# Peptides against a protein of PDB entry 6D0Y: the designs that were tried, part 47

Target 1, 225 residues: chain A of PDB entry 6D0Y
Amino acid sequence: ETEDHLESLICKVGEKSACSLESNLEGLAGVLEADLPNYKSKILRLLCTVARLLPEKLTIYTTLVGLLNARNYNFGGEFVEAMIRQLKESLKANNYNEAVYLVRFLSDLVNCHVIAAPSMVAMFENFVSVTQEEDVPQVRRDWYVYAFLSSLPWVGKELYEKKDAEMDRIFANTESYLKRRQKTHVPMLQVWTADKPHPQEEYLDCLWAQIQKLKKDRWQERHIL

## One batch from the design tools (peptide; aimed at target 1 L9)

Design b2_p24_4_s3 (made by RFdiffusion4, then SolubleMPNN; from b2_p24_4, 12 letters changed)
Fold by OpenDDE base, seed 4:
Structure b2_p24_4_s3 (fold): chain B 225 residues (1-225), chain A 24 residues (1-24)
Amino acid sequence: as target 1 above (225 residues)
Amino acid sequence: SAEEERRRKLAKELLEEYEEELKK
């Protein structure tokens, strides 16, 4: 019952208009912080659940977690661990859609100062390293590259600012893989408005081109489709 | 600051709302 009540509050916080969203989240973070001594596990579970169930509120919940992490570092850590566990479970279950969302969520947590940049870089290194495993189906390898690249709009700037050399290595490995992989010629929608439109290509190649452009633009995202 | 005050007020409102929800 208490869990339901907490869920209701957490879900509704983003709907309030009395103050800025950030102010609302700050207020909620304060409330939740006060309840952590008694309801940490419940709050943790709730946040994990709603974060997964409401992908449209990704930035809201990452921000909330960031605020909570600032107040209670241990809670932030536990939350990350829980989300990582979920990611692993999703990967084991071949639930690619959930997994990629979780990667994006984790990526945005870097911006919220919940996850350290080096940790995220390490994750992406692990993802791209899968491309070197020949016994892994290409669809799986492609997914890891996709998960990496598609998350960069959320965290690329931060990672390159702090770990440029490592990121360059990951990019080099990614590029190498993309050059040698089998092409399927699946069209992909252009997400960003660029000065030069991207041609229709195989979806990973298209995504790669978009990310390269984003990188060239110093990770300044322009207009989203 | 005015913003801080607003945040405090909102936090109180949220807390009250939370407390009311817990009573259900």
Scores: peptide ipSAE 0.024, ipTM 0.497, DockQ to the pose 0.507
OpenDDE base, seeds 1, 2, 3, 5: peptide ipSAE 0.022, 0.022, 0.023, 0.022; ipTM 0.512, 0.528, 0.546, 0.543

Design b2_p24_4_s4 (made by RFdiffusion4, then SolubleMPNN; from b2_p24_4, 13 letters changed)
Fold by OpenDDE base, seed 3:
Structure b2_p24_4_s4 (fold): chain B 225 residues (1-225), chain A 24 residues (1-24)
Amino acid sequence: as target 1 above (225 residues)
Amino acid sequence: SSEEKRRQELAEKLLAEVEKEKEK
C-alpha cells in the first residue's frame, strides 16, 4: 500500500458498502497491521488526525483502534500516548472544545478495551478533584465537571459495571459541587411545553439532570444529549 | 498480562500529564 492509498482507506471507512461495518473494520485493521513495518509513523499520524477532525465517526475510529490494539498492543499504546499529548496541547492552548472531545474519544476507547476502566475512573477522579481546590477559578472547575459529565454517555455503563463504588463517590462529589457553586444571574428563557412551562436551567444543572436520568435508565440513551 | 501492564503504564502517563496541566 502507498501512503496515499492508506489515507484514503482510513478516511473512507464506515461509508456505504455491501459488507458490514464490522467486516470492513476488521479488514482495514488487517491491512494496516500488515503495513506497520513500512508505514507505522504515517498510519499513526493519520489515525490521530481523523480521530480529531472527524467527530461524526468517533465510534468507527475507536473500534478500529481497538481492533489494531488487539493485533498490536504496542501500536495501540503509541496511539493512546499521541492522543494524550494532544489533549495536553489542547488544554495548554485553552481549546476546551477540542479537549472535551478528546476526553470523549478516550472514554469510548475504554469500551474498545484499549484503556482500562480503572484508569478512566482515576482520570475522572482527578477532574472532579479540581472542584475541591480553593484557588482555582470557577470557570475551570466547571469545565472539568462538564468534561466528566459530557463523557458519561460513552462510558458510564462500563465504568459502573466495573467500578460502581468509585463512580458513586465521584457522583456524590459532583452533586455537592453543583449545589454550592455560584450561578450566573441572567434573564431566564422559558421553554413552553403545552401545559407546563419549564424554566431554562443553567447548562451544568441541565447536563446533570440528563446524566441522572441516563443513569436511572441504566445508561440506555433515549434522547440525544 | 503484558497488555494490561501497558494499559496501566498509559494510564499513569495520562494522569501525570493531566495533573501538570491542571496545576498551571
Scores: peptide ipSAE 0.033, ipTM 0.653, DockQ to the pose 0.019
OpenDDE base, seeds 1, 2, 4, 5: peptide ipSAE 0.020, 0.037, 0.035, 0.023; ipTM 0.487, 0.652, 0.645, 0.480; seeds 2, 4, 5 fail the geometry check

Design b2_p24_5 (made by RFdiffusion4)
Pose (drawn by RFdiffusion4):
Structure b2_p24_5 (pose): chain A 225 residues (1-225), chain P 24 residues (1-24)
Amino acid sequence: as target 1 above (225 residues)
Amino acid sequence: LSYVPEEEATEEEELLEELLEELE
């Protein structure tokens, strides 16, 4: 019964309401502490559900996990382990669109001080390391590069300031791979073949240009909540 | 990439306020 009260309470946080988003998260994180001794097992799988199925509300739930971790270290560990467990499950089942949501979630948890930045950089340079794998489809290399680049809008500023020597090695490996990709197939996927008024760019070249501009902008982006 | 709320959460807000009052 109270479980249903916990689920609908987690899913609706951040919707329209009289209270501010921050007031709602601080209040919700408080009640999840009180119910945590009894319902630790259930609260855990619910947060795992929203990290997997609600990527649009990503930053809301990473802050919530961040608050619970600052107050309860063992819960933060159990959750991160569950995320690593699910990331493997998703990649094994060929659910890559679902996996990028989990990687984005793990990345943004660095901003919440739940995951150390070096651990995240180590995972990313293993992602880009897939560009070196031989006898594998380009789409495989593309996805692991995509998971890295598409997480940087959230975690980019933090990972670079803390560790820029290794991050530049990652960017160098990434730029080298992007230049040697074959783009012969792009015309079949363009809605317009014309370059005017708007070019229809290959998705990785587009994301690369977007990340490099954000880099030149000192990693300041004014949209993500 | 910013989230925009789409529904009202009046009942869940009242339930959260009741739980916070019990804890106080």

Design b2_p24_5_s1 (made by RFdiffusion4, then SolubleMPNN; from b2_p24_5, 12 letters changed)
Fold by OpenDDE base, seed 2:
Structure b2_p24_5_s1 (fold): chain B 225 residues (1-225), chain A 24 residues (1-24)
Amino acid sequence: as target 1 above (225 residues)
Amino acid sequence: MAYVPTENAEEQERLLQQRLAELA
């Protein structure tokens, strides 16, 4: 495969096809594996790019990486390392939107058996530990809590199954922080009826409540009407 | 960061297949 063709294949996976998604992913994994000897760097870059820029296909690409990791463990490792580097760069650049998505991506890689659960727990421990940092803006502390909580829909089940005690500790620390932090309101939570806004809950408190419910529901998302 | 070893590749593959099925 040419580099351009690989790009097309990677970018278009999961789109409308005559074949099943499963078949397409398996097929693509095979193609990419076969081309690693010639295009490893390109494939690595492409996967990092789509992982970063196509959040709507998160589970597709994490699964693809999982398949590739199973076929080539070293490549999977290189990919994760690249993603971690990208995360660090995003954080340094204060690109928090990209950073949080990368955390979610990495989280789902646990489900794909690319990243070990303990490693992800350690990452979240580090994130929540930021809440204990002194002389830092609350926005920093809030973001790391947000990054943690907002990633749990993708990995909470797995982490609690394997590291429940550690997760409980992280949750306790999170709850403690949420109780003592200064509250803020987010416009996206505002609902208006005519000229009268509805009472709104602080966004992290709201997220916390959602995650608590998700946890209670054994990490199975329920459709609300 | 630690990766899941491939020593149990069969189980990993099984789980990935399960995931694939769930995504389908």
Scores: peptide ipSAE 0.332, ipTM 0.844, DockQ to the pose 0.030
OpenDDE base, seeds 1, 3, 4, 5: peptide ipSAE 0.325, 0.313, 0.325, 0.329; ipTM 0.841, 0.829, 0.838, 0.842

Design b2_p24_5_s2 (made by RFdiffusion4, then SolubleMPNN; from b2_p24_5, 9 letters changed)
Fold by OpenDDE base, seed 2:
Structure b2_p24_5_s2 (fold): chain B 225 residues (1-225), chain A 24 residues (1-24)
Amino acid sequence: as target 1 above (225 residues)
Amino acid sequence: MAYVPTEDATEEEKLLKERLEKLK
């Protein structure tokens, strides 16, 4: 395989094919594993790239990484390390949009047994702890809470099953922060129905409500909010 | 963050297969 071909294979996985997605993922995992001796660095970079730029294929690529990790644990570890480095770089550059996708990706890797649940909990603890730091802009604090909450649809179930006490603490801290933070009101956030308009709710409060509902539903996405 | 490999490869494979089924 050439580097260009690998890029094509990775980028196009999950698209319409004569074969099943399962077959394609297993096949691709095999190809990538075989090419690691020659193209490890490139493959790492490519996987990191699609993880941050193709959020619509998140579960496809996390599954792929899971398959690769099962075949080569060393590569799995290197990939996670690369992703963490990329996350740090994104945060340093204030590239919040990229960073949140990386966090979600890492979150779903817990489900693939690539990342241990306690490690992800620790990450989220670190995120929410930012809300307690002084001299940190609220926009930064808000983002960490957003990153945490918006990742829970992918990993909340697993984390609560294994680390419920720690998760409850994180939730309590999050709730506390949400109550005391400065809130902005934007007219476009007002929900309008045929019958009557509903009062607008700040985006982070909305997300909190959605996650609370999801938690109550035992992390089963029963309703689209 | 610490990377912890799975202890049971068979369990991991089972989990991944289940995930793959859900992706269909």
Scores: peptide ipSAE 0.048, ipTM 0.671, DockQ to the pose 0.031
OpenDDE base, seeds 1, 3, 4, 5: peptide ipSAE 0.047, 0.018, 0.046, 0.048; ipTM 0.679, 0.513, 0.679, 0.676; seed 4 fails the geometry check

Design b2_p24_5_s3 (made by RFdiffusion4, then SolubleMPNN; from b2_p24_5, 10 letters changed)
Fold by OpenDDE base, seed 2:
Structure b2_p24_5_s3 (fold): chain B 225 residues (1-225), chain A 24 residues (1-24)
Amino acid sequence: as target 1 above (225 residues)
Amino acid sequence: MRYIPTEEASEEEKLLQERLAELA
């Protein structure tokens, strides 16, 4: 396999094929594993790139990484480390849109048995702890809460199954923060009618409500209205 | 803080395969 070919394979996985997605992922995992001795760094970079730039294929690539991790645990570890570094870099660069997606990606890696549930809980604890920081902009606090909450659709079920007490604590802290934070009303949070605009709930409060509903529905997204 | 990959990947291969099936 050449580097260009590997790039093509990785980028195109999950697209229309005569074979099942499962078969394609298993096959690709095998190919990548076999090529690690020669192209580990390239494969690592490619996987990080697609994990970052192709959000529509999140579950495909997390699953792929899960398969690779099962085949080569060390590589899986290196990938996670690379992704964590990327997350830190994104945060440092104030690229919060990328950062939040990376958190979601990492969250789904828990489901793929790449990241341990306790590690993800620890990450979320760290995130929510930002709400307790003094002399920081609220936007910082809000973002970390947003990153936490918006990732729960991908990992909430698993984390509550394994770390319910810790998760409850995080939720309590989150709720406490949401009650005391300053709320902003913006035009985009209004429904416009022919006669008058109708204000809607603040975005973070809205997200909180959605997550609470999701939790109540045992983390089944199909039940979110 | 270091976020730790789980070694349970191999032990829980069955669960991963189930996830694959769900994606298909």
Scores: peptide ipSAE 0.024, ipTM 0.564, DockQ to the pose 0.031
OpenDDE base, seeds 1, 3, 4, 5: peptide ipSAE 0.022, 0.026, 0.019, 0.021; ipTM 0.547, 0.568, 0.563, 0.547; seed 3 fails the geometry check

Design b2_p24_5_s4 (made by RFdiffusion4, then SolubleMPNN; from b2_p24_5, 11 letters changed)
Fold by OpenDDE base, seed 4:
Parts: sequence; structure tokens; C-alpha cells
Structure b2_p24_5_s4 (fold): chain B 225 residues (1-225), chain A 24 residues (1-24)
Amino acid sequence: as target 1 above (225 residues)
Amino acid sequence: MAYVPTENADEEEKLLQERLAKLA
């Protein structure tokens, strides 16, 4: 494969085709694996790029990376390392939107058996530990909590299956922080969904409630009002 | 950060296949 062709293949995976997504991903994984000896760096860069720039294909590319990791463990590791570096860069640049997406991407990589569950737990422990730092603005502390909570739809089930005690501790710490943090004024607005009106809530508290419900539902996705 | 080793490649592949099946 040429570099241009590889780019095309990687960028277009998941698009409408005559073949199933599974077939396309397996096929692409095979092609990429075969080309790693010659184009590892290029493939790595391309995957990092699409992972960062195409959030709509998150699960496609995490799955692809999972397939590649299964075929080439070292490459999978290199990819994760690159993504971690990118996450760090995003955080340094205060690019919170990119950063949170990267956390979600990494979270889904746990489901793809690229990242070990304990490692993700450790990452989330580190995130939540920021809430204990006094020299960090609340907005940043809030972001880390947000990044953690908002990633749980992707990985909460796996993490609780593997590290329930540790996750419970993280949840306890999160809850404690949410109780003591300063909250912005929330107008007394009611949102009506179907026949169930509910008041508007502060975004982190709302997210917390949603995640708590998700947890209670054993991480089975349900419509959250 | 620790990654999932490929020592159990067959099992990991099966799990990935299951995931793919869900995505398909």
C-alpha cells in the first residue's frame, strides 16, 4: 500500500460499503498489519489523527486499534502512548474539549482490550485526585470530574466488573467533592420530557445523577430524562 | 500505563470479535 492509499483506507473505514463493518475493519486491520513493517510510523500518525479529528468514528477506530493491538502488541502500545502524549498536550494547552474526547477514546480502548482496566482506573484516580489539590482552580477540578464521569458510559461496566472496590472509592471521592464544590446559580427552570417534569440542575450534579442511575442500572444504556 | 498483553491473543481476539459483532 502507498501512504496515500493507507490514508484513504483509514479515513474511509466505517463509511457505507457493500461489506459489513466487521469485514471492513478486519480487512483494514489485516492490511495495516501487513504494512506495519514499512509504514508503521505513518500508520501510527494516521490513526492518531483520525482518532483525534473524527470523533464520530470513535468506536470504529478504537475497535480498529483493538484489532491491531491483537495482531501487534507493540504497535498498540505505541498508539496508546501517542494518545496519552496527545492528551497531555491537550491538557497543557487547556484544550478541554479535545482532552475529554481523548479520555473517552482511551476509555473505549479498555473495551477493545488495548488498555488494561487497572490502568484506566489509575487514570481516573489521578483525575479525581485533582479535586484534592488546592492550587488548582475549581474549573479545572470540575473538568477532571467531568472527564471521569462523562467517560464512564464507555467504560464503567468494565471497570466495575474488574475493579469495583477501587471504583467505589473513586465514586466516593467524587461525591464528596461534588458536595463541597461551589455551584453556580441554577435557575428554577423545569424541563418536561414526556410526562416527567424535572428541574434544571447544575451540569456536574446532573451528570453525577445520570451516572449514578447508569451504575444502578448495571451500566445498561437507557434513556436518561 | 499498562496495556493488555497478547499472551492470551486468542481470547482477546474472540472478545474483539464479539465487540465487532455488536457494532455490525
Scores: peptide ipSAE 0.174, ipTM 0.805, DockQ to the pose 0.031
OpenDDE base, seeds 1, 2, 3, 5: peptide ipSAE 0.055, 0.149, 0.071, 0.161; ipTM 0.685, 0.788, 0.728, 0.799

Design b2_p24_6 (made by RFdiffusion4)
Pose (drawn by RFdiffusion4):
Structure b2_p24_6 (pose): chain A 225 residues (1-225), chain P 24 residues (1-24)
Amino acid sequence: as target 1 above (225 residues)
Amino acid sequence: SVNTLPSYLEELDEQHTTYSEFFS
C-alpha cells in the first residue's frame, strides 16, 4: 500500500506543482530516508526503474540519488552496484539504446558526488578502447564512442577539470577514430541530399562538432537543468 | 512534463537507431 505511495511519489517528482523543484526533491529525499529502514529493497528497484526508463527526467533523479547518498553511504553503494549490474544486463541483451541511458546516468552521478571522477574516466577510456578492437563491426565501435560523447554534455566540465591529462588521451583516440570511419552509406540515410539550406550530417560527426564547440566554450552549456 | 534531455540528443538517438537498423 505504502509501496504504491512510494512509486507514484517517485514518478511524479518534478512535474508541475506549486512548490519549486528543489523544494520537492529535498522534501521527497527526506521521506525516502524515513521509509528506508523498512523499504530499502523496494526503494532501490524503483530508482533503478526510473534511471532505466525515464532518461528525459535524468538530472532530477540523479540529484535525488545524490541526496540519499550524502545521507546514507551504504544505499549509494547498493544503487551503483545495481546500475553496474543492469548496464551489463542491457549490453548482454543487445539493448544499447537502454544502455546509453544508464551510462548517462552513471556519468551525471559524478556531478552529484556519488561516483568519483577517476572511476568514470577509467570506464570511458575502456569505451573508446573499443575503437582498437579488431574484427568487429564499425557500428560496435560507433556505439561505444557515442556512449562516451553523448554523456559529456552532463559530465564534461567535471571530468576535464579533475583529470585533463587522461581525458585528452581519450579525445585524441576519439578524433583519430572519427577521421578513419567510412561514410559511404550516409547518402542512403539522408532525408535531403542537398547541402543547402541545412546539411544532414552523420550523427557522430555532428555530435563531435557539438562536443568540441562545448570544449572551446569552457564546458559551459546553458540548457541542461 | 519537465524534460532535462537536450533535444539534439533525442534526434541523434533516433539517427543512431536508424543507422543500426540499416546495417542489421

Design b2_p24_6_s1 (made by RFdiffusion4, then SolubleMPNN; from b2_p24_6, 12 letters changed)
Fold by OpenDDE base, seed 4:
Order: structure tokens, then C-alpha cells, then sequence
Structure b2_p24_6_s1 (fold): chain B 225 residues (1-225), chain A 24 residues (1-24)
């Protein structure tokens, strides 16, 4: 495979085909696996790129990464490392929407057996721990809470099934922070283009309410986030 | 599955701590 061909294959996966998406993903995983010896870096970069630029295809690419990880057990770790680097760069560049997409992507990788549940819990613990930082702008605290909460639709069920006590602690800390924070609307956190379910509420409070409802519904998706 | 994510996140936080001024 050529690099250009790989790019085409990766970017176009999930598009209409005579075959099922699952079959296409399996096929692509096979192709990519075979090309890893020659194009690993390119494949990693491509997957990171589509992860951050094509959030609408999040589950497609997380599944693909999961399949690749199953075929090549080292790939997942390398990919996650690349994603973390990209997350860092996105944050440095103040690309907060991109950063959130990356966090959601990482979250869904738990479902694809690329990231262990305890690791994701630890990540979210670290996110929420930012709320305890002193002498930092609230927007930083808010963003990490947002990143955590807004990612739960993709991973909350799995995390609560496996790490319920830890998740409850994180939730308690989150709730505590939300109660004591100053109520402000930060445009950079407003990533939704559609009407919010609770427009009368502050953004994070609204999100919190949605997540609480989702949790109560045993993480069965019933709300538009 | 990857179990070293916390380490990477720590590194992220350590580095990003230097950029807190971006929120000013």
C-alpha cells in the first residue's frame, strides 16, 4: 500500500458500501496490520488525525483501533501515546473542541478494549482533581469537568460496571465542585450546536443534570448531548 | 489493554501547568 492509498482507505471507511461496516472494518484492519511494518508512523498519524477531525465517525475509528490492537497488541499503546501527545498539543493551541473530541475518543477506546477501565478512571480522577487546584482560572477547572462529564456517554456504563466506587467518588467531587463554583457561561465550553435540553440552566449544571439522568437510566442513551 | 494512561496524563498536566496563562 502507498501512503496515499492508506489515507484514502482510512478516511473513507464507514462510507456506503456493498459490505457491512463490520466487514469493511475487519478488512481495513487486516490491510493496516499488514502495512504496519512499513507505515506504522503514517497509520498512527492518520488515525490521530481522523480522531480529532472526524468526530462524527468516532465509533468507527475506535472500533478500527480496537481491531488493530487485537491484531497487534502493541499498537493500542502506541496509538494512545500519540493521542495523548495530540491532546497536549490541542490544549496548548487552545483547541478545546478538538481536545474534547480526543478525550471522548479515548473514552470510547475503553469499549474497544484498547484502554483498561481502571486507566480511564484514573484519567478522570486526574481531570476532576483539577477542580482542587488553587490559583488557576475557573475555566480550566470547568473544562476538565466538562471533558469528564461530556465523555461519560461513551464510557460511563463500562466504568460504573467495573469501578463503581471510584466513579462515585469522582461524581461526588464533581458535584461538590459544581455547587461551589461561580456560575458563568464560558463560550469555549459550548460545543453543542443544537438547543440544549435545559437552556435555563448554567451549561455545566445542565450537563451535570443530563449525566445524572443518564446514570439513573443505567447509561441507556436517552438524551441528546 | 493499556494501563499506563495515568502516567501520560500526569505528564500532560505537568507540561500544561506551564501554560495556565492561556486562560488569562
Amino acid sequence: as target 1 above (225 residues)
Amino acid sequence: SLNTLPEFLKKLEEQWAKYRAFFA
Scores: peptide ipSAE 0.020, ipTM 0.573, DockQ to the pose 0.045
OpenDDE base, seeds 1, 2, 3, 5: peptide ipSAE 0.269, 0.066, 0.020, 0.033; ipTM 0.807, 0.663, 0.539, 0.604; seeds 1, 2, 5 fail the geometry check

Design b2_p24_6_s2 (made by RFdiffusion4, then SolubleMPNN; from b2_p24_6, 14 letters changed)
Fold by OpenDDE base, seed 4:
Structure b2_p24_6_s2 (fold): chain B 225 residues (1-225), chain A 24 residues (1-24)
Amino acid sequence: as target 1 above (225 residues)
Amino acid sequence: SLDTLLPELKELEKQWEKYRAFFA
């Protein structure tokens, strides 16, 4: 395979095909595995790029990485490390939306057996621990809570199944923070849901309510967050 | 790896946010 061909294969996976998506992903994983000896760095970069730039294909690429990780465990580890580095770079560049996408991507990698549930729990513990930091902007605290909560639709079920006590602790800490944080009620931070009439709420409070509902529903997605 | 990198990430962002806040 050539580098250009690999790029094409990776970028186009999930598009309309006569074969099932699963079959295509398995096939691609096989191709990528075979090409790792020659193109590991390129493949890593490509996967990181599509993970970052194509959020609409999040599940496709997490699945692909999962399949590839099953074939080559070392690659999976390297990929995760690369993603963490990218997360760091995104935050440094103030690309907070990208950063959140990366956290969601990492979250879904738990479902794909690339990241262990305890590791993700530890990550979220670290995120929520930021709420305990002193002399930092609230936006920092809020962002980490947001990153945590907004990622739970992708991984909450798995984490609660395996680490319920730890997750409850994280939730308690989150709730405590949300109760004591300064509320900013400006239009840009208010959320209105047309399908479910309710008073306009501050975004994090609204998200919290949504996540609480999701949790109560045993993480069965019933509405779009 | 994840556990190792996250502390660094948090510290870096903390410093960055303080920097931004200082000049805001």
Scores: peptide ipSAE 0.020, ipTM 0.602, DockQ to the pose 0.044
OpenDDE base, seeds 1, 2, 3, 5: peptide ipSAE 0.021, 0.020, 0.025, 0.020; ipTM 0.510, 0.557, 0.576, 0.552; seeds 1, 2, 3, 5 fail the geometry check

Design b2_p24_6_s3 (made by RFdiffusion4, then SolubleMPNN; from b2_p24_6, 10 letters changed)
Fold by OpenDDE base, seed 1:
Structure b2_p24_6_s3 (fold): chain B 225 residues (1-225), chain A 24 residues (1-24)
Amino acid sequence: as target 1 above (225 residues)
Amino acid sequence: SLNTLLPELKELEEQWKKYREFFS
């Protein structure tokens, strides 16, 4: 395969075809695996790019990476490392929208058996620990709580199944922080469209309530944005 | 500008790698 052809294959995966999506992903994973000896760096960059720029195909690309990881363990690791580097760069650049999406992407990689559940729990523990930092603006604390909570629709079920005690601790810490933080009226954000938030409810309080409901509903939701 | 970088992310990478090596 040529580099240009690889780009086309990766960018167009998930489009209508005579075969199932699952079959196409398996096929593409095989093609990419075979080309790793010659085009590893290019493939890595392409996957990172589409993961970052095509949020509408999140599950497609996480699945693809999962398949590749199963075939080539080292490549899967390199991909995760690259994504984490990208997350760090996004944070450095104050690109919080991209950063949140990258956290969600990493979260879904747990479902694809690329990232271990305990590792994701540790990441969220680190996020929530920011709420205890002193001499920092509340917006910093709020953002990491938001990043945590807004990612749970993708991984909450898996994490509670495997690390329920640790997750309960994170939730308790989150709840404690939300109770003591200053409340402000900010634009509302929803991950799913099933619920309509109260117009007067504070942004993070609203999200917290939604996540509590999702947890109560055993992490079942119909529509994820 | 906010100091939003989490130094612990690097440690998480290492922990993740170790976990994969030993338990998966």
Scores: peptide ipSAE 0.022, ipTM 0.588, DockQ to the pose 0.022
OpenDDE base, seeds 2, 3, 4, 5: peptide ipSAE 0.028, 0.021, 0.026, 0.021; ipTM 0.508, 0.576, 0.557, 0.490; seeds 2, 4, 5 fail the geometry check

Design b2_p24_6_s4 (made by RFdiffusion4, then SolubleMPNN; from b2_p24_6, 11 letters changed)
Fold by OpenDDE base, seed 5:
Order: C-alpha cells, then structure tokens, then sequence
Structure b2_p24_6_s4 (fold): chain B 225 residues (1-225), chain A 24 residues (1-24)
C-alpha cells in the first residue's frame, strides 16, 4: 500500500497542481526522506527507474534527487552508484542511446550538487582518453567523444566555472582527435542558430562546432543541439 | 565518498568494454 503510494507520488511529480513545482518537489523530498528507514531500497529502485524511463522529466528528477541528497548524503551516493551500474549494464547490452542519456542525467546531477564538478571532469577525462587507446575500433573512440560532447549542454557552464583549465585540456585533446580521425559514411547533421546556421557536415564535426558555439555564447542555449 | 569513485567505475567499464570487443 505504502509502496504503491510512493510510486504514484514519484511518477506524478511535476504534473499540474495548485502549488509550485518547487514546493511539490520539496514536499516529496520530505516524504521520501521520512520513509527511507523503512523503504530505502524501494525508493532507490523507483527513483532509478523513473530517471531511466522518463527522460522528459530529467530536470525534475535530478532536482528531486538533489533535494533528497541534501537531506541524506549517503542515499544520494547510493543513487549515483545505482545509476553508474545501470550505465554499465546499458553499455554491456549495447544500448548506447540509453547510455548517453544516463551520462546526461549524471551531468545534470552536478548542477544539483549530487555529483562534484571535479568528479565529472575526471569522468570526461577518462572518456576522452579512450581516443588514445591503441588497436580499438574508431566507433568506440567516437562514442565516448559523442557522450562527452553531447552532455556539455547540461553541465558545460558549471564545469568551466569550476575547472576551466582542465576543461580546456579536454577540449584540446578532443579537437586533436577530431582532426586525425577517419571520416567514413556517417549521418550528417544540420543545425540552425538564430544568427549563424551550421551547414550539413559529419556528425561529430557538427556537434563539435555546436559545442564551440555554445561555449562562445557562455553556455547560453540559443540553438537546438 | 562515492562521488570520487565515479571516474574509477567508468574506467573499469571502459576496460571491460575493450575486453569484450576483442575477447568475447
């Protein structure tokens, strides 16, 4: 009974109500905290599930986890660990779209003070280091670069504010790789900005150009990535 | 903290992926 109630509350958060979203999230965080002694495992599973399966509510659930983490740091850590396990499982199952989304989710958790900026920088350093691996398929190298770049819209501002020098190094390494990689038959992208359109080009090069523009715009989103 | 383990866990996964690609 209580478990079903918790599931309903978690799944429906962010829906229209008489109260503000912020108030509802704070209230839900309080309810969840109070139930942790008895239902920690269930709550953890529920949060991981909705985080994974409801990408349209990414910001809502990262904020919720942030609020809960502020109340119970250990639980926040357990949540992050669970999400990392899920990321591993996604990669093992070759579910690369889910894996990329999970990286984005983790990235936004930095903004919610669940994951430390230095930790995320280190993760991205590890991602980009894959480009230096020997005797591996280029698709592997490309995927990790894609995972990195495609996550920056969510966390680039925070990371550059906290670790600008380290981020510049990662960018330099990324640029170096993109210049030397082999271009094969890959999807082409075309993105439009208000003032400067991006012509169709190789997908990683296009993404790179978009991220550089975003960086130049001080991470203020003016175009759809 | 668990936050500090994030890069290491990802690194382990990357190594595993490399292994899977060539040895599985």
Amino acid sequence: as target 1 above (225 residues)
Amino acid sequence: SLNTLLPELIELDKQWQKYREFFA
Scores: peptide ipSAE 0.040, ipTM 0.680, DockQ to the pose 0.040
OpenDDE base, seeds 1, 2, 3, 4: peptide ipSAE 0.022, 0.022, 0.026, 0.028; ipTM 0.572, 0.558, 0.604, 0.631

Design b2_p24_7 (made by RFdiffusion4)
Pose (drawn by RFdiffusion4):
Structure b2_p24_7 (pose): chain A 225 residues (1-225), chain P 24 residues (1-24)
Amino acid sequence: as target 1 above (225 residues)
Amino acid sequence: SEEEEVEEELMEKGRELEEERKEE
């Protein structure tokens, strides 16, 4: 019964309400502490559900997990382990669109001080390392590069300041791969073949240009909540 | 409607617990 009270309470956080978003998260994190001794098992799979199925509300739930971790270290560990467990499950089942949501989630948890930045950089340079794998489809290399680049809008500022020597190695490996990709197929996927008024760009070249501009902008982006 | 009232009560309780925690 109270479980249903916990689920609908987690799913609806951040919706329109009289209280501010921060006041709601601080208050919700408080009640999840009180119920945690009895319902640790259930609270865990619910947070795993929203991290997998609600990427639009991503930064709301990473902050919530961040608050519970600062107050309960063993819960933070159990959750991260569950995320690693689910990331493997998703990649094994060929659910890559679902996997990028989990990678984005793990990355943003670095901003919440739940995951150390070096551990995240080590995982990313293993992602880009897929560009070196031989006898594999370009789409495989493309996705692992995409998972890295698409997470940087959230975790980009933090990972660079803490470790820029290894991040530049990753960027160098990424730029090298992007230049040697074949784009012969793009015309079949363009809604317009004309370059005016708006070019229809291949999705990775577009994301690359976006990330490099953010880099020149000192990793300052003014939209992500 | 009854579920919404329980959710509001839990949120209020959560705010009170957070204020008590900050006072300690």

